# Designs tried in a protein design run: peptides against a protein of PDB entry 7Z53. Part 29

Target 1, 150 residues: chain A of PDB entry 7Z53
Amino acid sequence: PRIKNQADCIPFFRSCPACPGSNITIRNQINALTSFVDASMVYGSEEPLARNLRNMSNQLGLLAVNQRFQDNGRALLPFDNLHDDPCLLTNRSARIPCFLAGDTRSSEMPELTSMHTLLLREHNRLATELKSLNPRWDGERLYQEARKIV

## One batch from the design tools (peptide; aimed at target 1 N52 Q67 D80 N81)

Design b2_p21_1 (made by RFdiffusion4)
Pose (drawn by RFdiffusion4):
Structure b2_p21_1 (pose): chain A 150 residues (1-150), chain P 21 residues (1-21); non-standard residues A16 CSO
Amino acid sequence: as target 1 above (150 residues)
Amino acid sequence: SMRSILRERNANSDWFASYYS
């Protein structure tokens, strides 16, 4: 109904195999995230990304927030610096990149981005309250406690 | 792929340090 040219096709990449190039093993695929319901979409599933998502400027246990833009004085997710950045293509003049989140698909829909941004703010809210209650806690403890709650 | 993006993100630590400054 839409593609009249049968020499055309719809693009598709096979998933990456767990055992590349093997003739012995039955091909299986890979999960890049923790299977647990643990808010890995907020905090990341790999140690370097997790650090990049944290605010390292103080001992407050905060996740990083966008430094150029706010939503009526509230935090937005930070930008990611991707090589193949699809978000810039949606509006050339706006030059607004994809967001950095615990998961790489946070920018797929604005509706989805809103949920990620919401949980970012909630973490920072909890970490702020927990600092008021327990001034002796360092940045790592505040981070872990808020993460545990989220 | 997601794992390619994650490798890039893991390698951008200096960029993110500068970005958050």

Design b2_p21_1_s1 (made by RFdiffusion4, then SolubleMPNN; from b2_p21_1, 14 letters changed)
Fold by OpenDDE base, seed 4:
Structure b2_p21_1_s1 (fold): chain B 150 residues (1-150), chain A 21 residues (1-21)
Amino acid sequence: as target 1 above (150 residues)
Amino acid sequence: SELLLLLERSARQEEFAALQA
């Protein structure tokens, strides 16, 4: 059936073919970047959430990291504090709560969790480097500049 | 990265300008 509301549609485009002047049966595509990573899922689209995702204990402009676990010394997403944590409910044996991220689906899709984690680490790395380069920058400046780069 | 260096240079330039003012 047809979708009545066009706003509900997400357009996908097929890459243009690359046709060399030879009789080849293989359809080659022009490699083009038509999408990019929207880091808003990491930083949050709402200010209250964005603040909760930040490390406010210092002026380093860092995103909050897990305080209980690390991945070989590398940061993991912080845990959320849900009164009815679906992650705990779905796997009672694991006893791992949902991660806190800018996207509510962060704990629903391992792929998103990984992406959030990677971008978290990248942000914190950038913020750290920016602090080294610009020691006078406060946490807000560091956070914003790192966010812009990510 | 190059961008980070640019940011550093920009900040340093601003500091220098502030000192000159």
Scores: peptide ipSAE 0.028, ipTM 0.529, DockQ to the pose 0.024
OpenDDE base, seeds 1, 2, 3, 5: peptide ipSAE 0.027, 0.041, 0.027, 0.025; ipTM 0.515, 0.419, 0.525, 0.494; seed 2 fails the geometry check

Design b2_p21_1_s2 (made by RFdiffusion4, then SolubleMPNN; from b2_p21_1, 14 letters changed)
Fold by OpenDDE base, seed 3:
Structure b2_p21_1_s2 (fold): chain B 150 residues (1-150), chain A 21 residues (1-21)
Amino acid sequence: as target 1 above (150 residues)
Amino acid sequence: SELELLEERGANAEAFRAAQA
């Protein structure tokens, strides 16, 4: 939802060059809201991590999703591949590894994990929409353009 | 579900932070 109390807020808006004509204003509003989130928490601030967070099996510019679990058909964060996975070690019965995200704290706080999951879904939605609008774009272009919009 | 996974993480949040320290 939109921030109601603007007294303590600095307004920030993003452009959306790849938005459909009728959705430009709506998308700009959404972009303004998401601009308050540090995107590095989703995409990673280092290139090796950023690459590991991407789906490199196709040219769709998607972020990687969990291969074992879904939330009623919706994507979840991929699992990390840690040698000594603290999530596995702290609860051997659950046998659920730590999530892989741009922020290493993603598995520490359910609130952060939820936000990362939502932004993962939004990125992949945007990349899919951009592919429909720009069929000739490769995976790198789709990924970067979606990242700019999120 | 996402909620179930998040609840599992929440239950071990303190232990996880300690492991990362």
Scores: peptide ipSAE 0.036, ipTM 0.574, DockQ to the pose 0.039
OpenDDE base, seeds 1, 2, 4, 5: peptide ipSAE 0.024, 0.022, 0.022, 0.025; ipTM 0.536, 0.434, 0.456, 0.488

Design b2_p21_1_s3 (made by RFdiffusion4, then SolubleMPNN; from b2_p21_1, 13 letters changed)
Fold by OpenDDE base, seed 1:
Structure b2_p21_1_s3 (fold): chain B 150 residues (1-150), chain A 21 residues (1-21)
Amino acid sequence: as target 1 above (150 residues)
Amino acid sequence: SDLALLAERAANAAAFAEAQA
């Protein structure tokens, strides 16, 4: 079970549930973007990438967040560290590097950037709640259990 | 310019969240 102490159980709801709307175009887009089963685009499919996407500075099981910018206090994706960053080379005036995500397409399609950002926030929210409910869990357990819920 | 691009990405994320709700 995901909750070790069932006496402290709380209902887990996604912060951004995928609900169909009246707009068929929006519905189709959501269906296409939520068809991910393993969420590898968020967590990475390779271990080196997965580790780079995690916050390894503590035992909270969090994904790494941007260290330079926030969205009105909310997390943004961390930047990648590419030698020849195509995002920097394309728009030299913006000086914004590519985002780091489980899928390299995160900086190519705004829709993917949005999805990855939301799922990043949801993971960290879940990990935080799981830590509160299961204070004896280490960072690895928190990360894995949160990933299972996402 | 840096903040403008980030604001755009943030706005897109917020709009997507609202569409899912």
Scores: peptide ipSAE 0.045, ipTM 0.597, DockQ to the pose 0.034
OpenDDE base, seeds 2, 3, 4, 5: peptide ipSAE 0.027, 0.034, 0.016, 0.026; ipTM 0.500, 0.618, 0.425, 0.557

Design b2_p21_1_s4 (made by RFdiffusion4, then SolubleMPNN; from b2_p21_1, 12 letters changed)
Fold by OpenDDE base, seed 5:
Structure b2_p21_1_s4 (fold): chain B 150 residues (1-150), chain A 21 residues (1-21)
Amino acid sequence: as target 1 above (150 residues)
Amino acid sequence: SELERLAERAANSAAFAAQQA
């Protein structure tokens, strides 16, 4: 069912989500699948983005999580800091920006958002477990090892 | 997971090695 309170609704920005004849759509879908296979949608394919997706405030090897919202105590993707955030334009009253992930389309497709969120949680779970098993590992080691497992 | 178990074994081995050193 549709969320009644639009102020509490997280908007998604979709640009031609189902345009069958759009080459851009096809390419985006293919890229999304490729990102899923290599988990680049979670970790980012470029080092600057990868660093922005990590929690650098500690040595736990965690990915960054949303600092404003949680899903019943569970982590959500962090927000991006886009100058012209399309997600903010979809619902000006909600003022919810786009999510930040390795795939920029995370806020365009709810399916991707969900998957990214799940993998975020899984990574952080794994990193936490690895920390328990290997307390001497630093954040980089934990991050890399968890990434390998995901 | 299996990999977590492997990590645990590695940690145990490292700890043992440290004790023997």
Scores: peptide ipSAE 0.029, ipTM 0.548, DockQ to the pose 0.018
OpenDDE base, seeds 1, 2, 3, 4: peptide ipSAE 0.018, 0.018, 0.021, 0.024; ipTM 0.441, 0.457, 0.532, 0.555

Design b2_p21_2 (made by RFdiffusion4)
Pose (drawn by RFdiffusion4):
Structure b2_p21_2 (pose): chain A 150 residues (1-150), chain P 21 residues (1-21); non-standard residues A16 CSO
Amino acid sequence: as target 1 above (150 residues)
Amino acid sequence: PPLPSTDSEALRRARIRSLQH
């Protein structure tokens, strides 16, 4: 009904096999995330990304926030610095990149981005309250406690 | 201070390689 040219096709990349190039093993695929319901979409599933998501400027246990833009004085997710950045293509003049989140698909829909941004703010809210209650806690403890709650 | 320059897709690919055999 839409593609009249049969020489055309719809693009598709096979998933990455767990055992590349093998003739012995039955091909299987890979999960890049923790299977647990643990808010890995907020905090990341690999140690370097997790650090990059954190605010390292102080001992407050905060996740990083966007430094150029706010939503009526509230935090937005930080930008990611991707090589193949699809978000810039949606509006050339706006030059607004994809967001950095615990998962790489946070910008797929603005509706989805809103949920990520919401959980970012909630973490920082909890970490702030927990600092008021327990001034002796360092940045790592505040981070872990808020993460546990989220 | 500036935020770290991060390419999360590159890190995702590195994670996949670490899970391969």

Design b2_p21_2_s1 (made by RFdiffusion4, then SolubleMPNN; from b2_p21_2, 11 letters changed)
Fold by OpenDDE base, seed 4:
Structure b2_p21_2_s1 (fold): chain B 150 residues (1-150), chain A 21 residues (1-21)
Amino acid sequence: as target 1 above (150 residues)
Amino acid sequence: PPLPKTDINAILLERALRLQR
């Protein structure tokens, strides 16, 4: 059936073939975005969660970052505040909670953790750049515009 | 809570490995 509403369409991409200069018969693919990024996974699909994922201490439109740890100066996901945090049981001596993300599975799947972390960093980078370009924008606009670009 | 002595990367790696089991 033909989709009547084009707004319901999600674009998918296929990697283009790359011909090696050598007579290698192996068809290589150009690295490209081949999957759709669901922003709701990063930003949260529910408003209370979305607010908790934001840095509300300033008007920079940033997502919240981990306040205890960094990765060589780069941001990590903030920790969640669960009553019975299962992540604390993985290493009782370390006492590291689960991450807070738009998807509750972020701490259950390391692949998602990585993706969320990268997109967090990208959002904050974009928001920072947008602030530089548009000094009069408030935190809400910076957040929304960065979210649209991500 | 006090910061653990263990590096965060080591903790995350350990968690990831355990979740794969």
Scores: peptide ipSAE 0.111, ipTM 0.668, DockQ to the pose 0.027
OpenDDE base, seeds 1, 2, 3, 5: peptide ipSAE 0.035, 0.087, 0.076, 0.069; ipTM 0.618, 0.687, 0.674, 0.657

Design b2_p21_2_s2 (made by RFdiffusion4, then SolubleMPNN; from b2_p21_2, 12 letters changed)
Fold by OpenDDE base, seed 3:
Structure b2_p21_2_s2 (fold): chain B 150 residues (1-150), chain A 21 residues (1-21)
Amino acid sequence: as target 1 above (150 residues)
Amino acid sequence: MPLPKVDRVAILLERARRLQR
């Protein structure tokens, strides 16, 4: 191998193929995302991820936010809890984990991170405003109605 | 003409207000 240090190897796997019917000669990957515009990059495409993205400590319908850092009093994306966090491997001195978002690529580039951060802030703004307008709404209804707006 | 995105948010917020009545 060209790389002598195998201890720092990043595992890279090819996407699983969709099993097409007997006459499809083209290898397509399985679609793991929602097929419609539903802001799945913010909310995730799967229920377990969607739950992890939510602030479940209250009935405000909010997304989870960073507990360590803020941007001039504004929320940032929460950190992910990855066993082998790629962000911790790239800069061991900074000790900054990858961000948790509906899209796993949220930490790939600053521009993408910024867009996810803006959409998280907008959801939380909307949920807060909806709570003010609808004091009797529970956290689930607030979250779902904010999600429909985003 | 598709309503500006801002108008869709306003319509959804107004619908949310109507669901309280």
Scores: peptide ipSAE 0.005, ipTM 0.302, DockQ to the pose 0.019
OpenDDE base, seeds 1, 2, 4, 5: peptide ipSAE 0.000, 0.000, 0.000, 0.000; ipTM 0.285, 0.265, 0.240, 0.276

Design b2_p21_2_s3 (made by RFdiffusion4, then SolubleMPNN; from b2_p21_2, 12 letters changed)
Fold by OpenDDE base, seed 4:
Structure b2_p21_2_s3 (fold): chain B 150 residues (1-150), chain A 21 residues (1-21)
Amino acid sequence: as target 1 above (150 residues)
Amino acid sequence: PPLPKVDINEILLQRELSLQT
C-alpha cells in the first residue's frame, strides 16, 4: 500500500476482477484501474492543477465535482474554465465544456472520462469514510489519506 | 438545489462525436 504508516490506515482490500469467484462490480473495476493507473491523471501532477481539482469550500478533503450536472445523483468531473474551450467549439450543440481532470486527455479520450469519474467518486467516498472514522482530521489530511488509498 | 441529471454515456458519446468532426 502507498500508506507508509500502517497505524493511520484503514483496511482497504483490492480484488482481482479476473480472478475466479470474484464478482464484477464497480469496486472491482476501480481495483483493476488503480493497479496500473498513474494517480496523477486523477489528482494532477502540478500543484496549481491539483488545487483546482479539490473542493476548497470545506474541510472534508473532497475532490471538486461538477456543479451543473450529476449522473443519476452521482458525481461528475468538474468543467474546466478555458477561454477558448475546444469542446464547446467542436460540438456546439452539446454545449458541454471540457472536463477538468489531472490529465487534459480526459476530454480527448472518452474511456479516460469514465475512469476519472469513477476514481473521483471513490476518492470522495473514501474521504467521507475517513472523516467518519477520524473526525479531528482536517481537509488536507483527509485528502492526502484518501489519495494514498486510491 | 438539485443538479440536473445527465447520463455519463451521453457525455461520452458527445465527446466521441466531437472528435470525429
Scores: peptide ipSAE 0.217, ipTM 0.773, DockQ to the pose 0.030
OpenDDE base, seeds 1, 2, 3, 5: peptide ipSAE 0.111, 0.117, 0.184, 0.188; ipTM 0.690, 0.701, 0.741, 0.743

Design b2_p21_2_s4 (made by RFdiffusion4, then SolubleMPNN; from b2_p21_2, 11 letters changed)
Fold by OpenDDE base, seed 2:
Parts: C-alpha cells; sequence; structure tokens
Structure b2_p21_2_s4 (fold): chain B 150 residues (1-150), chain A 21 residues (1-21)
C-alpha cells in the first residue's frame, strides 16, 4: 500500500461498504460533482448547518476550520460532534472524529473530504482578499460575497 | 486608505485572482 502506516491516516466510515449493485461511493462522488456549481456541499443547504460551518467568532466572513489540526499550516475541515461518531468507531486507536461539512458524507469519502477542504480554503482566501479590498464590509457581507464567487 | 470599491468590481477582481491561481 502507498501509505504504510495506517495509524497516520484519517479514518473514514462508509455507510454501505459492501452494498450489492451500484457502489454508493461512486454515486455520491457523481452527485458531488453535479452539485459543485452551488457549492452546497461546502456551505450546507440548511441554515442551521450553514451557521455551524461558519466562524462566528469574528467579522471576517470565514468558514470554520479545524481547531486541532492543520495540513502544513493550511486549514482542515472542523470536526463534527456526533453521538456515536462512526469515524471514532471505525478506528478506535486513531480517535479522529468525523469532519463537519455541508455534505454529511464528508467523512465517508476521502475525495469529498479533499474537495471540501480545498473549497474551504478557497472561500477563506476569497473572504480574506475581499476584506483587504473593502475593509468596511462586515462578516456577513464577506461571507456572502465569497460564497457567490466560489 | 484604499477607496471602497463597487461590489461588481470586487467580485471581478477576486474572480481574476482566483483564475490566476
Amino acid sequence: as target 1 above (150 residues)
Amino acid sequence: PPLPKTDRELILLERALRLQK
């Protein structure tokens, strides 16, 4: 295997790892690609979730980022807080919770996690640049305008 | 300090920045 030390891997949980017929993973990947335009997978399609995905500690219009880990200084998705967290159950030694994203399948498919992470970084980059270009915009304006650009 | 830019100008500038990345 390419990654020899599995302890260094982020665990993923598949809701249907051995489903007969069409692979749910493949279907979800295709669905993610088709929904790429509205980026609902990143921002959430429901307002309560959307609020939970935002960094509400400041007026910078940022999406929330992981508070425990970074990728060589770059942002990662925040962790969710699930009762009976399937990611924790999948690999008990790793003790890594599921990621929180607009798509609940973020921790079921590594490709979705990667895309969500990239779009998270892009949003925060855009929000930061928009703040630089127009410092008087509040967090809501920055968030919404960055969302429109993504 | 920099002058405020119009919403459309800001969007276009950011799109250009994104495309050049």
Scores: peptide ipSAE 0.039, ipTM 0.634, DockQ to the pose 0.021
OpenDDE base, seeds 1, 3, 4, 5: peptide ipSAE 0.031, 0.028, 0.030, 0.031; ipTM 0.600, 0.592, 0.605, 0.603

Design b2_p21_3 (made by RFdiffusion4)
Pose (drawn by RFdiffusion4):
Structure b2_p21_3 (pose): chain A 150 residues (1-150), chain P 21 residues (1-21); non-standard residues A16 CSO
Amino acid sequence: as target 1 above (150 residues)
Amino acid sequence: AAALAEHRARTAAFLAEEAAH
């Protein structure tokens, strides 16, 4: 009903196999995230991304927030620096990149981005309250405790 | 793995630049 040209096709990449190039093993695929319900969409599933998501400027146990833009004085997710950045293409003049989150699909829908941004703010809210209660806790403890709650 | 490491390094550097502003 839409593509009248049968020489055309819809693009598709096979998923990456767990055992590349093997004739012995039955091909299987890979999960890049922790299967647990653990808010890995907020905190990341690989150690370097997790560090990049954290605010390292102080001992407050916060996740990083966007430095140029706010939503009425509230935090937005930080920008990611991707090579193939699809978000810039949606509005050339706006020049607003994709967001950095615990998962790579946070910008797929603004509705989805709103839920990520909400959980970012909630973590920082909890870490702030926990600092008021337990001033002796360092940045790592505040981070872990808030993460545990979220 | 190498491509991901490079991406993570670029992101860290970008975030440090943004914090400086």

Design b2_p21_3_s1 (made by RFdiffusion4, then SolubleMPNN; from b2_p21_3, 13 letters changed)
Fold by OpenDDE base, seed 3:
Structure b2_p21_3_s1 (fold): chain B 150 residues (1-150), chain A 21 residues (1-21)
Amino acid sequence: as target 1 above (150 residues)
Amino acid sequence: RLLREERLARQAEYLARLAAE
């Protein structure tokens, strides 16, 4: 290897190629816009985080929403509760804390924040409809079924 | 593209509101 100091090496993985089934000489990547959504960004990949992303105050199977702000009556991502919040430290005048999401990059990229917000709203919409259709389902069932649909 | 722009606009509005509190 060209780099002698392997202690500073960062692993990098290449995206999967698209295989259209023909002798295409150009290596195309999988179109993320038409592929399946990785919902782990919304729900969290670890159980402790997943629980923190849920609204545990009721049995409606909802994800937690921002308690301070709404977007024209629609839900926004909840704030994280970080000691020494890096989002607040980057711009003290803005006073914008980090968002809580399944992906830690949610506060870093507006595109991710937007997607998380949309999927949050969709989950809660689905959970609400499922509750209407199945009034006796508990919060866990509603959450899991909505998650499967998203 | 229009959907992305709308999403970004909403996020910008949200951030602006947060900054104004």
Scores: peptide ipSAE 0.018, ipTM 0.491, DockQ to the pose 0.031
OpenDDE base, seeds 1, 2, 4, 5: peptide ipSAE 0.000, 0.015, 0.016, 0.008; ipTM 0.264, 0.350, 0.370, 0.351

Design b2_p21_3_s2 (made by RFdiffusion4, then SolubleMPNN; from b2_p21_3, 11 letters changed)
Fold by OpenDDE base, seed 3:
Structure b2_p21_3_s2 (fold): chain B 150 residues (1-150), chain A 21 residues (1-21)
Amino acid sequence: as target 1 above (150 residues)
Amino acid sequence: LKLLEERLERQAAYLAELAAE
């Protein structure tokens, strides 16, 4: 990274541009949000959390997704594993725990949850595409490269 | 499932707002 002092910096990330056709003057984003993103909310600002947010069952560089539910075939955030899960206490009969994300408040604000979900999907899409383009890359490389693009 | 559906509905509403901007 360009900035060596990472402790005093807020991590903002910009998606890679795409130049469709023969017109190199037209710059489009590669299926990402238009604005700069503080990706720490998605990937976690601490290494233990970051590892928990990743899919470690393979070398595809993916973030972990919910294993119980999907949104019309699309990924949802994985559930957290809290001892005193406040989401379970909201409706005890529903038994739906809080979502796990880089921000601990992901389940409290629909805006955050939605943003986390979208960026999760984008990361996994990018990682999948990068794998197809670079079959020899391992999970760590795929994860890091996708993270840089998000 | 009901709680999840409610959360998903809130997410969908917010995503629709973002897409409209």
Scores: peptide ipSAE 0.024, ipTM 0.484, DockQ to the pose 0.023
OpenDDE base, seeds 1, 2, 4, 5: peptide ipSAE 0.022, 0.021, 0.015, 0.021; ipTM 0.510, 0.484, 0.384, 0.433

Design b2_p21_3_s3 (made by RFdiffusion4, then SolubleMPNN; from b2_p21_3, 13 letters changed)
Fold by OpenDDE base, seed 4:
Structure b2_p21_3_s3 (fold): chain B 150 residues (1-150), chain A 21 residues (1-21)
Amino acid sequence: as target 1 above (150 residues)
Amino acid sequence: SKLLEERLRRQAEYLAQLAAE
């Protein structure tokens, strides 16, 4: 079930409210994440990082996606390019670099990484839809408008 | 990397669970 009456709710998932008596489900967690004002965990809280998280190869307003791997055709988070990649250092045999996201914790556990991935996909979906509805919008407009919706 | 594949699999499974909600 979704939280419908925010007036009876208190913050729980970061800045998102949780209502007394409401069942906290995975869906609610998703809703909480998408309801974030800034969604900085996805978009980055600093401009240099935010730019690095974007696909700058076109004017579609998309976030960057992994160029090496996909999930059955669906996007995954891009890898970061760290000089001293802590993810590689912790387990050299694994050879899995850190994922690039607005939140550095994105690579800490699969659950969090998955949530970032989901929101990445949602942004790109929204940007794509906005492009179809507004063909004259450039990449910046598409990116910002999609970010507002997320 | 086998471990990378496992991580990706786990992500996919988790995402599938979320989508089923």
Scores: peptide ipSAE 0.054, ipTM 0.672, DockQ to the pose 0.028
OpenDDE base, seeds 1, 2, 3, 5: peptide ipSAE 0.053, 0.043, 0.048, 0.056; ipTM 0.671, 0.660, 0.660, 0.673; seed 5 fails the geometry check

Design b2_p21_3_s4 (made by RFdiffusion4, then SolubleMPNN; from b2_p21_3, 13 letters changed)
Fold by OpenDDE base, seed 4:
Structure b2_p21_3_s4 (fold): chain B 150 residues (1-150), chain A 21 residues (1-21)
Amino acid sequence: as target 1 above (150 residues)
Amino acid sequence: LEELLERLKRQAEYLAKLAAE
């Protein structure tokens, strides 16, 4: 069964550290991951947050990406700007602030952070493809259409 | 940061594998 209103769902999953080269045991959560399109997680449920998660510097309908770091050329979540950043407090030496995502829990669970990152990349990929297919679409249209597909 | 990125990479790979199934 599929929940039509994904915004009412709270995304969660069992912590499962990934080890390269190890066998992957596929659990029932695979279906959730495959069909996991929780717009609230990636895009934010609140409009102010949603706006902060978007790249407003252009009309490409992209989500904002980290301006300081990339992962081998691939996008990372943008950093938040919290007064009392718990991520900075967790590890003083690392000095890695919390990521900004639609779900504030994204920085609490590396798996969530990864998922948000993947979905961010997917959204931006989709938006890019949509722009290619529909060059006359503005940023809002691209953003919304990509959001629908995700 | 490198450790974080490595963890993210591992998780991304895991999720990608799951999604590919």
Scores: peptide ipSAE 0.019, ipTM 0.438, DockQ to the pose 0.027
OpenDDE base, seeds 1, 2, 3, 5: peptide ipSAE 0.017, 0.017, 0.034, 0.015; ipTM 0.483, 0.446, 0.557, 0.413; seed 3 fails the geometry check

Design b2_p21_4 (made by RFdiffusion4)
Pose (drawn by RFdiffusion4):
Structure b2_p21_4 (pose): chain A 150 residues (1-150), chain P 21 residues (1-21); non-standard residues A16 CSO
Amino acid sequence: as target 1 above (150 residues)
Amino acid sequence: DKEEYFEEDMEKNGVTYEPHH
């Protein structure tokens, strides 16, 4: 109904196999995230990304927030610096990149981005309250406790 | 602009960037 040219096709990349190039093993695929319901979409599933998502400027246990833009004085997710950045393409003049989140698909829909941004703010809210209660806690403890709650 | 925004986020948040996937 839409593609009249049968020489055309819809693009598709096979998933990456767990055992590349093998003739012995039955091909299987890979999960890049923790299977647990643990908010890995907020905090990341790999150690470097997790650090990059954290605010390292102080001992407050916060996740990093966007430094150029706010939503009526509230935090937005930080920008990611991707090579193949699809978000810039949606509006050339706006030059707004994709967001950095615990998962790489946070910018797929604005509706989805809103949920990520919401959980970012909630973490920082909890970490702030927990600091008021327990001033002796360092940045790592505040981070872990808020993460545990989220 | 993308690089500038990203680096400002890393700098102001005190994050020394680490490569990831």

Design b2_p21_4_s1 (made by RFdiffusion4, then SolubleMPNN; from b2_p21_4, 10 letters changed)
Fold by OpenDDE base, seed 3:
Structure b2_p21_4_s1 (fold): chain B 150 residues (1-150), chain A 21 residues (1-21)
Amino acid sequence: as target 1 above (150 residues)
Amino acid sequence: TRKELWEADMEKNGVVYQPYL
């Protein structure tokens, strides 16, 4: 090891090579972009949060959507229910709470808000299609299968 | 006001208000 203080070392793993069956001299890496996207930012990394992000009013496997606003008929992120909502405090006249998402930063960065919104819509779209294809699936199955696809 | 600006932006972007159920 080149670093004397090994206590400060962070383990790093290299992706596996994709070797096509022929002696290809070019070492390709497995495309990490085609790997499972860590959608923990959308679904929540903790079970209590994950449950709060779901629509539990039906067996459609949907994520919760905003109950106050829609974007041209499309879903928006649900609002959080914080006692001291920083978004409400920032602009008292607007009275718009922070969004609820798997990442608490969703309301801090417009980019995150947009991505969360898109992925929310995609999940719900997938869940809806899966319900159509599999009418007997319950909400849990629909949710999990849609989550795997996203 | 900031509220008016927000409302104008929401209207521009086609955001429709619905009451919470």
Scores: peptide ipSAE 0.015, ipTM 0.362, DockQ to the pose 0.034
OpenDDE base, seeds 1, 2, 4, 5: peptide ipSAE 0.014, 0.012, 0.019, 0.006; ipTM 0.333, 0.311, 0.323, 0.278; seeds 1, 4 fail the geometry check

Design b2_p21_4_s2 (made by RFdiffusion4, then SolubleMPNN; from b2_p21_4, 10 letters changed)
Fold by OpenDDE base, seed 2:
Structure b2_p21_4_s2 (fold): chain B 150 residues (1-150), chain A 21 residues (1-21)
Amino acid sequence: as target 1 above (150 residues)
Amino acid sequence: TREELWQADMEKNGVEYQPYL
């Protein structure tokens, strides 16, 4: 079931079938790309990228966060370091680079950026809670366990 | 306590507790 009123929750859905009219034999997929989340898009599908998305400065198992900006104290995605940064090229006066995420399209789709940001925060929340529950866990264990929960 | 151990680890890492960061 889909929740129409999404004011109180974050929609995470896979594509759902829709039957137009009385034709129940044809199931059309509702485009749920804006609400569908693959965790691999947050963590990265390749190990080098996955490492770059992590905060490796400590043993807290956190994902890297933006070092320049926050959203009222809440984390934002880190910036990428692209040679030909399309975000910089699009608006030269703003001088804001593209975000780094598991999906290279993150900065091109604001909906994905928002979802990735939320899941970044959720991961870091989980890692923080897991650290509280398991003080002896190292950063790798915290990261992996949080990743499994997300 | 668990909290004390956690706090000690945070101090060792030189990190102040900041949720979501």
Scores: peptide ipSAE 0.028, ipTM 0.407, DockQ to the pose 0.029
OpenDDE base, seeds 1, 3, 4, 5: peptide ipSAE 0.013, 0.006, 0.016, 0.021; ipTM 0.344, 0.356, 0.395, 0.390; seed 5 fails the geometry check

